# Designs tried in a protein design run: peptides against a protein of PDB entry 7PB4. Part 160

Target 1, 105 residues: chain A of PDB entry 7PB4
Amino acid sequence: KMLNIKEYKEKLLSTLGEFLEDHFPLPDRSVKKKKKNIQESSVNLITLHEMLEILINRLFDVPHDPYVKISDSFWPPYVELLLRNGIALRHPEDPTRIRLEAFHQ
Target 2, 218 residues: chain B of PDB entry 7PB4
Amino acid sequence: DALQMAVGYFEKGPIKASQNKDKTLEKHLKTVENVAWKNGLASEEIDILLNIALSGKFGNAVNTRILKCMIPATVISEDSVVKAVSWLCVGKCSGSTKVLFYRWLVAMFDFIDRKEQINLLYGFFFASLQDDALCPYVCHLLYLLTKKENVKPFRVRKLLDLQAKMGMQPHLQALLSLYKFFAPALISVSLPVRKKIYFKNSENLWKTALLAVKQRNR

## One batch from the design tools (peptide; made by RFdiffusion4, then SolubleMPNN)

Design b2_p12_6_s3 (from b2_p12_6, 5 letters changed)
Fold by OpenDDE base, seed 2:
Parts: structure tokens; sequence; C-alpha cells
Structure b2_p12_6_s3 (fold): chain B 105 residues (1-105), chain C 218 residues (1-218), chain A 12 residues (1-12)
């Protein structure tokens, strides 16, 4: 049963990856290193695929607390995309945490 | 200068100690408005102020006024637009602010320096078609952005579904006509031959300002 | 729609 879940997860992620790269690419952060001292912390944004992978992994690894904390690496449009489309749910008490919606229940 | 002080105020936020917070805010807001309508704003000033208007740092009334005066002196940076779209998704701005932003984006579209990164946001804009309040303006934006490569079967289906739900809206018909132009095989439905593409006049708020910008840049 | 695609992928 666990092996089948892992294989299913990998297949799901693989299929999603190609689709997400084609239709929802990250904007090229032209890190114009303009010299001025404002440490714009160049937080590396993760891909939508990576975001989904994190959410899926959390659901499988910690099913009793499947919530992931939204970090600065989470591009807000991706978070909104997941939430708006019912792919993810916000924690009822902590708006900084989201989980993958269990589609198989 | 007065503009730098005003922009700095919005960027740093109100210093806690000022007894007349509202008067200070109004003074700086009027400074920005006056400069924007007379001369336009530099790309850097638009970058800062647009971010502030969409971040939810200030109230809706202030954000609306800031957004209304996002008039370029010369160009708008594409990076500013990408950042702005990011803020729209954080959910801290009102629905009216979102509508105003899309109206602004359409009105200022020709003044954006580059379109490469904005074109990458095509999918996000397309997803916003489901919002009835945004749909007319998003259709107009998509009409400006759409390339042959964006015309996919799933997007055609979605537009047809929206048409079935909303009826034959002029803005939706305009976008569908463009889709049919790029991919006639994907749209079997006979679209009424409308001689004129009618979008809501999103530019009306900035018509005078846009004329002034075009005159200065000639 | 992308949602339908996502949902289809997630339902599979």
Amino acid sequence: as target 1 above (105 residues)
Amino acid sequence: as target 2 above (218 residues)
Amino acid sequence: NILDIFLEILKE
C-alpha cells in the first residue's frame, strides 16, 4: 500500500510538473543587483510544482497536521491559485498555514 | 523635494509620534497627486507607490487615490507590474482596488517598457476571468496580451463556458474573436461579425493624463 | 480550466 502511494505521488508530481511549467512559469526575477544598500533579500521563489510537492509531502508525512507554513519563497499568485481553485485550504485559525485539500475523501 | 518626502512617508509609514497623522497623510497624498497629474511619476516612484497601494498598508480610500495617480512621466517598469500582480493575489486589497488595477493596467499598457514577463502571467490573468467584476477588464487585458501560443483548447472551452453562463458579452466576444483568428479550428461556433470591438472605456479615468504623457514623450 | 486539469490530475 505505501509503495503504491509513493508511486502515485511521483506520477502525480511528474504529470503536474510539465503542465505547471508550461502554463504557470515563474516570472524571471531580473535580480538587477542595483548597488544600493537595500538588502532586498533575494528570496528565491519556488516553482508551483515545488509548492505542490511540499503540500503533498506534508499530507503524506504528517496526516494529522497536514498544514504547511507559507514562507517568503511562496509566490503569492501561486498561493492564491491553489486556494481559489480549492486545491489548498487555509488553516481556520492560522492564515499563514495551508494544506492540500483531500480530493480522495 | 516634496515628492521624495511624500513617497518616503508612504514607504516608511507614519511615524507614531505625529499628532496630526491624517493631515500629514493628506498633505503627502496631495503632493503625489499634484505631481502625477502635472508631470507624471518616475518609474521608481510608481514602483514604490504601486506596491504600497496594493499591499494593504493603508486604507482602501488611500490605496484608491494612490492607484488613480499612477501616471508615468515616461515609462512603467514591467517589474512593477509583476510585483503588483503578486500583491493582488495576497488578498489584502479590496475588490474595487482589483478592478481599478486592471483598468489602470489596460490604460497604461502601452507605457509599460517590456511585455515579456507580463506575458508569462497570462495564465493568472486568464484565471481571473471567473470573477464577474474583473471579467470585462481582464478580457481587454487578455486581448492585448494574447498570442497564438496562448490559444489552447482548454482556454477555448473555458471561454465558451463563460459565454454560456454570462451570455454574449461584448468583451468576451472580442476575446473569442481573437482566439478564432489565431486558432480557427478550435472555435466551431459562428461568432457574430462585430465590426467594432467594444471594451469598457477603462481609459476614461486617465484620458487627459495619457494625452499629456504622449505629448511630453513626442 | 486549469482547475479541472488539476482536479483531474489529483483525482487520478
Scores: peptide ipSAE 0.043, ipTM 0.703, DockQ to the pose 0.030; fails the geometry check
Fold by OpenDDE base, seed 5:
Structure b2_p12_6_s3 (fold): chain B 105 residues (1-105), chain C 218 residues (1-218), chain A 12 residues (1-12)
Amino acid sequence: as target 1 above (105 residues)
Amino acid sequence: as target 2 above (218 residues)
Amino acid sequence: NILDIFLEILKE
């Protein structure tokens, strides 16, 4: 039973990966290294696939606390996309934490 | 320079100690408005001010006034637009400001230096079609951005579903006609051959300014 | 709907 869940998870992530890369790619931040002092924290943004992988992994690994803290690596448009479409839900008491919603119905 | 001082004020924020914060803000806002409408703004100034207008740093009235004067002297950086779309998703912006931004984006589309990164945002713009207030302007933007590669069966289905819900809207018909042009096999429905594509006149707010920009850059 | 497809993939 556990092997089937892991295989299913991997297949799901693989199928989603191609789809998300084609339709919701990260904008190519050509990091023009120009020295202007704005601490643009060179936080490497993660892909939507990587974000979903984190959310899915948290749901499977810690089902009693499936919430992930939003980091600076989370591109705000991706967070909004997941929340607006009911794919993710914010923690009721901590708006900086989100969980995957689709598996709780 | 008065403009540099005004931009610096908005970037750094009000110094806490000023008793006359509202008068100082109004003075700097008027300076930006006057220069923008007379000469246009440099790409760097638009980058800074557009970010400020959408970040929620100031009140909705101030943000609306800043956004209305985002008139380029020459070009708008594509990076500024990508950053702006990111801020729209953070939820600190009013619905009216979102509508104004899409109107601005359509009106200023030809002044954006590159389109490659904006084209990557196609999926985000398409998702915004579900907002009834944004739908007319998003259809116009998608009409400008759509390539053959963007025309997928699921997007066709969504547009037809929207048409069933909202009726035969001119802006939706224009986008569907373009989709049919790129992928005729995906759209079996006979679209009325409207000879003229009608979008809401998003340019009306900037018509005089855009004419002046085009004249200066000839 | 890519989102529906996405949701369907997530609901399976």
Scores: peptide ipSAE 0.065, ipTM 0.773, DockQ to the pose 0.031; fails the geometry check
Fold by OpenDDE base, seed 3:
Structure b2_p12_6_s3 (fold): chain B 105 residues (1-105), chain C 218 residues (1-218), chain A 12 residues (1-12)
Amino acid sequence: as target 1 above (105 residues)
Amino acid sequence: as target 2 above (218 residues)
Amino acid sequence: NILDIFLEILKE
């Protein structure tokens, strides 16, 4: 049972990876926020694929608390895409946390 | 004011108990239309209404009318456009609404306050080139957005494939010419030197309104 | 619709 779930997860991620790479490539990181003063926090945005991978992994690894904290690496349009499509759900008490919606429950 | 009440109605949705739901909806829609065409809408009002028009909360007829009156008083927030594109991805809007949105986006492009986040959506727009109905308008949008960094080998291949499928379309040629300008090594094909770039007049629906907005903000 | 395809992949 666990092996089948892992294999399914890998297949899903692989299929999604190819699809998302072709259709939803990462925006080129070149938004140098020319804000004047402080820290060049070159926030490395992650791909939509990587975001989904994180969400899927959290669901499998910690099923009792499947929520992932939204980091600065999460591109807001991707977060909104996932939430609005019902792919992810925002934590009811903490809007900074999201989980993958269990499509198979 | 009447506009705030109308926007609030669309935001909160129809209250179950009103026997005259359609009359109330029409009244509020007319209020929004009248203000939008006369004075334009505030950025906050566009943010709310644009989101509603693309969310699938209302029927296609209502969504179309809302989208047609998304005329700014001054500026459109980039965040509103990003949110709108996210709704397009959700697919709850009709094909006609998508076409109208891209026409709107091209027409209103200069009124969007910032372009940094919109430029990050380049891939989403580029993916929509495969839709024959969207392709002319998406090419126009991409022509406005394209930077050297966006010109990648896979996108060149996709455009050439699309040209092979659809023929030498003026909008595709315009975009390809821009791609060749930024990355001549990626496009070995001789493109006809077109003196004039011709896109379908997406602005025609808003031409009068846009002139009024430009005049008011001078 | 690319997203429909995406959703279909997620529903498998």
Scores: peptide ipSAE 0.122, ipTM 0.603, DockQ to the pose 0.047; fails the geometry check
Fold by OpenDDE base, seed 1:
Structure b2_p12_6_s3 (fold): chain B 105 residues (1-105), chain C 218 residues (1-218), chain A 12 residues (1-12)
Amino acid sequence: as target 1 above (105 residues)
Amino acid sequence: as target 2 above (218 residues)
Amino acid sequence: NILDIFLEILKE
């Protein structure tokens, strides 16, 4: 049972990775660090794939608390995309936490 | 004021149609339309109403009318556009609404305050090229957004595949020409030297309104 | 649409 879950997880992540690379390629993070003085905390935004990977991993690793805290690395448009499409859900009591929707239930 | 009441109705108002509700809806919709076409809307009003138009809260006819009157007084917030794009993905809006949105986005492009986040949505827009109804307007949008860093081999392949499927469309040729400009090594195909780039006149619906906005902001 | 495909992948 556990092997099948891991294999399924890996297959899902791989399929999503390929799909997202083909259709939603990462915005080129070519943040050319031009040194302008504003302490814009160069928070390295993660990819949609990486975001989904985090959510999927949390769902599989901690199914009883599948929520992930939204970090500054989470690009708000991606968060909204996931939430509005029902791919992810906000925690009912903590809007800073989101989970992957359990589509298999 | 009447506009605030109208916006408040769309934001908080009842979703379920009743006969008396339809008259109220029409009244508020006319209020928004009148103000938008006469004076334009504030960025905050556009943020609220654009979100409503694409959320599927109301019927397609209402959403279409709201979207048609998304005319800025001064600027449109980039955040409003990002939110709008997120709704396009949810599929609660009609195909006609999506087309209208892309037409609107192209027409209002210069009035959007920032482009940084919109540029990050490049991949989402590029994926919409596969929709035959959206393709002309998406090509125009991509023509406005494309930077050298966006020109990747896989996107070139996709554009060439689309060209093979759809033929030598003027909007697709315009985008390919831009791609060739940024990355000539990726496009071996001789593109016809078009002296003029022709996109569909997406601005036609808002031509008068856009002129008025430009006059107010001079 | 591409999102429908994405949702289908997530539902599998």
Scores: peptide ipSAE 0.042, ipTM 0.531, DockQ to the pose 0.045; fails the geometry check

Design b2_p12_6_s4 (from b2_p12_6, 4 letters changed)
Fold by OpenDDE base, seed 5:
Structure b2_p12_6_s4 (fold): chain B 105 residues (1-105), chain C 218 residues (1-218), chain A 12 residues (1-12)
Amino acid sequence: as target 1 above (105 residues)
Amino acid sequence: as target 2 above (218 residues)
Amino acid sequence: KILKIFEEVLKE
């Protein structure tokens, strides 16, 4: 049973990875490298796939507290995309925490 | 330079807790407005001020005024637009600011230096079609951005569903007509042959300024 | 099922 869940998770993530890369790629911020002064901290933004992986892992690993803290690596458009489409939910008391919505229908 | 001082004020914030904060803010805002409408702003100034307007650093009234004067002297940096879209998603700006931004983006579209990164945001713009207040302007933006590779079966279904919900809106019909042009096999529905594509005139707020920009860059 | 939901939701 656990092996099947892991395999299913891996297959899901693999299939989503291609879709997310095609339709919601991270904008290349590398263009900012040349102008010196605005230390916009090159916060290494993670992909939407990586965000979903984190959320899925948290749901499986800690089902009683499935919330993930939004870090600076979370690109705001991705967070909005997940929330707006009901893929993720904000914690009712802490808007800096989000969880994957359990589509266990 | 008065403009540099004004931009610096908005970027760094007010130095002193002086009682005259509002007067100083208004002075700098008027300076930015005056230069923007007369001469346009440099790409760097737009980069700074656009982010400020959308970051929620100031109140909605101030943010609205800043956004209304985001008039380029020559070009707008694509990076500024990408950052701006990111700020829109943080939720610190009002719905009216979002509408104004999309109107601005459509109006200033030709002055953006590159479109490659903006095209990568296609999916995000498409997702914003569900917002009734944004939908007319997002359709116009998508009409400008849509390439053949963006026309997918699921997007066609979403547009048709939206049309079923909202009726045959001119802006939806315009976008659907473009989709049918790129992928006729995906749209079996007969679209009325419209002689003219009509979008809400997003440029109305900047019409005079845009004419001046085009004249200076000839 | 979850993939389909994600696809549907991400397609919205």
Scores: peptide ipSAE 0.035, ipTM 0.775, DockQ to the pose 0.032
Fold by OpenDDE base, seed 3:
Structure b2_p12_6_s4 (fold): chain B 105 residues (1-105), chain C 218 residues (1-218), chain A 12 residues (1-12)
Amino acid sequence: as target 1 above (105 residues)
Amino acid sequence: as target 2 above (218 residues)
Amino acid sequence: KILKIFEEVLKE
C-alpha cells in the first residue's frame, strides 16, 4: 500500500511537472534596476512543482505535523492558487503554515 | 517637490512624532490625487504607490483612494503589475480592493509597457474566474490577454461549466466567443453572434483621465 | 479532490 502511494506520488509529480510549468510558470523578474539602496532581497522563488513536492514530502515524512512554513521562496500567487482550489489548507492557529489536503478525504 | 514628499510619506510610513497623523495623511493623499488626475504619475511613482495600496499598510479607505489615482503620465511598468498581483495574493487587501484592482488593470491595460510577463499570469487570472465578484472583470482581462496558446480544452470546459452554473453572462459569452475564434474545434456549442461585445462597466472610473493621457502621449 | 482537479486537467 505505501509503495503504491509513493509510486503514485512520483507519477503524479512527474505528470504535473510539465503541466505546471506550461500553465503556471514563474514570471521572469528581469529588471535588476541598479538602484542602490533597496535591498532587493533576491529571494529565489521556487516553482509550483517544487512547492507541491515540499508539501507532499512533508505529509509523508511528518504526517502528525504535515504543515510547511511559508518561506519567502513561496511565490504568493502559488500559495493563493493552492489555497483557493483546496489543494492546501492553512494552519488554524498559524497562518504562515500550510499543509497539503489529504487526497482521500 | 510636494509629490515626492507625499510619495515618500507613504513609502516610509508616518513619522512617529506627528501629533496630527490623519491631517498629514490627508494632505499627502490629496497631493497625490491632484497630480495624478492633472498630469498623471510617473511609472516609478505608480510602482511605489500601487504596492502600498495593495500591501495592507494602510486602511481600506486610503488604499482605495490611492488605487483610484493610479493614473499614468505615460506608461505603467509590467513589473508593477506583476508585483501587484503578488500582493493581491498575500490576502492583506479587501475583496473590494481586488475588484478595484481588476477594474484598474482593464482600464489601464493599453498603458502597460509590456505584456509578456502579464501573459504568464494567465493561469492565475483564469483561476480567479470562480470568484463571482471578480468574474466579470477577469473575463474582460482575459479577453484582452487571450492568445491561441492559452485556449486549452480544460479551460474551455471550465468556462462552459461556469456558464452552466451562472447562466449565459455577456462577459462569459465574450470570452467564449474569443476562445471559439482561436479554437473552433473545442467549442461545439453555437454561440450567439453578437455584433457588440459588452463588458460590465465599459465606462470605467478613469474615462476622463485616460482620454487626457492619450492626448498627452500623441 | 486535488487529483481530480489535476487529473481532469491531465486526462486531456
Scores: peptide ipSAE 0.046, ipTM 0.839, DockQ to the pose 0.026; fails the geometry check
Fold by OpenDDE base, seed 4:
Structure b2_p12_6_s4 (fold): chain B 105 residues (1-105), chain C 218 residues (1-218), chain A 12 residues (1-12)
Amino acid sequence: as target 1 above (105 residues)
Amino acid sequence: as target 2 above (218 residues)
Amino acid sequence: KILKIFEEVLKE
């Protein structure tokens, strides 16, 4: 049973990868290294695929607390996309936490 | 320079614990407004002020006034628009601010220096069609951005479903007509051949300012 | 089901 879930997860993520890259790519941060001392927190933004992988993993690994804390690596448009389409839900009491929607419950 | 002091105030916040915070804010806001409407703003000034207006640093009234004076002297940086879209998604701005931003984006579209990164945001704009308040302005924006490669069967279906829910809206029909032009096989529905595409006049707020900008850049 | 929603959202 666990092997089938892992395989299904991998297949799902692999199938979504190309689609997500084609339709929802990250903007090219032209890191113009202009030396201005603003610690532009070089926060490496993760792909939508990676974000979904984190959410799926949390749901499977910790089903009783499936919420992931929104980090600075989470591009706000991706978060909004997932929330608006009902793919993810915010924690009712903590807006900094989101979970994958359990469509099977 | 008075403008630099005003921009610096909004960026860094009030330097002095001045007892008269409201008067100082109003003074700087009026300075920005006066320069923007008279001469336009530099791309760097728009970059700073646009982010401030959408970040939720100030109240809705102040943010609205800042957005209304985001008038370019010459060009708007594409990077400023990408950053702005990110701020819109953080949820610290009001619904009215979001509407105003899309109206601004449509009105200022020709003054944006590049479109490559904005085109990458196509999917995000398309997802915003579900917001009834944004839908007319997003349709106009998508009409300006849509390429043949963006016209997919699923997007056609979404537009048709939206039309079924909202009725035959002129802005939806305009976008569907463009989709049919690029991919006639995907749209079996006979669309009325509209000779004139009518979107809500988003430019009305900036009409006089835009005329002045075009005259200065000729 | 998640695939279908993603497929509907994403196939879309």
Scores: peptide ipSAE 0.055, ipTM 0.836, DockQ to the pose 0.030; fails the geometry check
Fold by OpenDDE base, seed 2:
Structure b2_p12_6_s4 (fold): chain B 105 residues (1-105), chain C 218 residues (1-218), chain A 12 residues (1-12)
Amino acid sequence: as target 1 above (105 residues)
Amino acid sequence: as target 2 above (218 residues)
Amino acid sequence: KILKIFEEVLKE
């Protein structure tokens, strides 16, 4: 059963990966290194695929607390996309935490 | 200059010690409004102020006024638009601010310096079609952005589903007609031949300002 | 609705 879940997870992630890359790519951060010292903290944004992987992994690894803290690497449009479409849910008491919606339960 | 001081005020925020916070805010806001409507704003000023308007740093009334005066002197940076879309998704702005932003984006579309990164946001804009308040303006934006490569079977299905739910809306029909133009095989439904594409006049708020911008850049 | 898109992608 666990192997089938892992395989299903991998298949899901692989199939979604191409779709997400094609239709929801990250915008190219034109790091215009203009010299002005605004330390735009070059926080590396993760892909939507990576974000989903994190959420799925958390659900499987820690099912009693499946919530992931939204980091600066989480591009806000991706978070909104997941939440708006019911793919993820915010923690009822902590809006900085989100979980994958358990569609298969 | 007065504009730099005003922009700096919005960027740095009010210094705690000012007893006249509201008067100072209003003074700086009026400065920005006056310059924007008379001369337009530089791309850098729009970059700063647009982010401030959408960040939730100030109240909805202030944000609305700032957004209404995001009038370019010459061009708007594409990067400013990408950042703005990010702020819209943080959820700190009101629904009315989101509507106003899409109206602004449509109205100012021709003044955006590049479209390459905005085109990458196509999927996000398309997802926003489900918001009934945004749908008319998002359809107009998508009408401006849509390329043949964006016309996919799943998007056609979604548009047809929306049409089934919302009825034959003029803005949705306009977008569907464009989709049919690019991919006639994907849309078997006979669309009424509309002689005129009717979008809500998003430009009405900026009509005079846009004319002035076009005259200055001729 | 993206779930439906995801489901559609997953059914292919």
Scores: peptide ipSAE 0.033, ipTM 0.797, DockQ to the pose 0.027

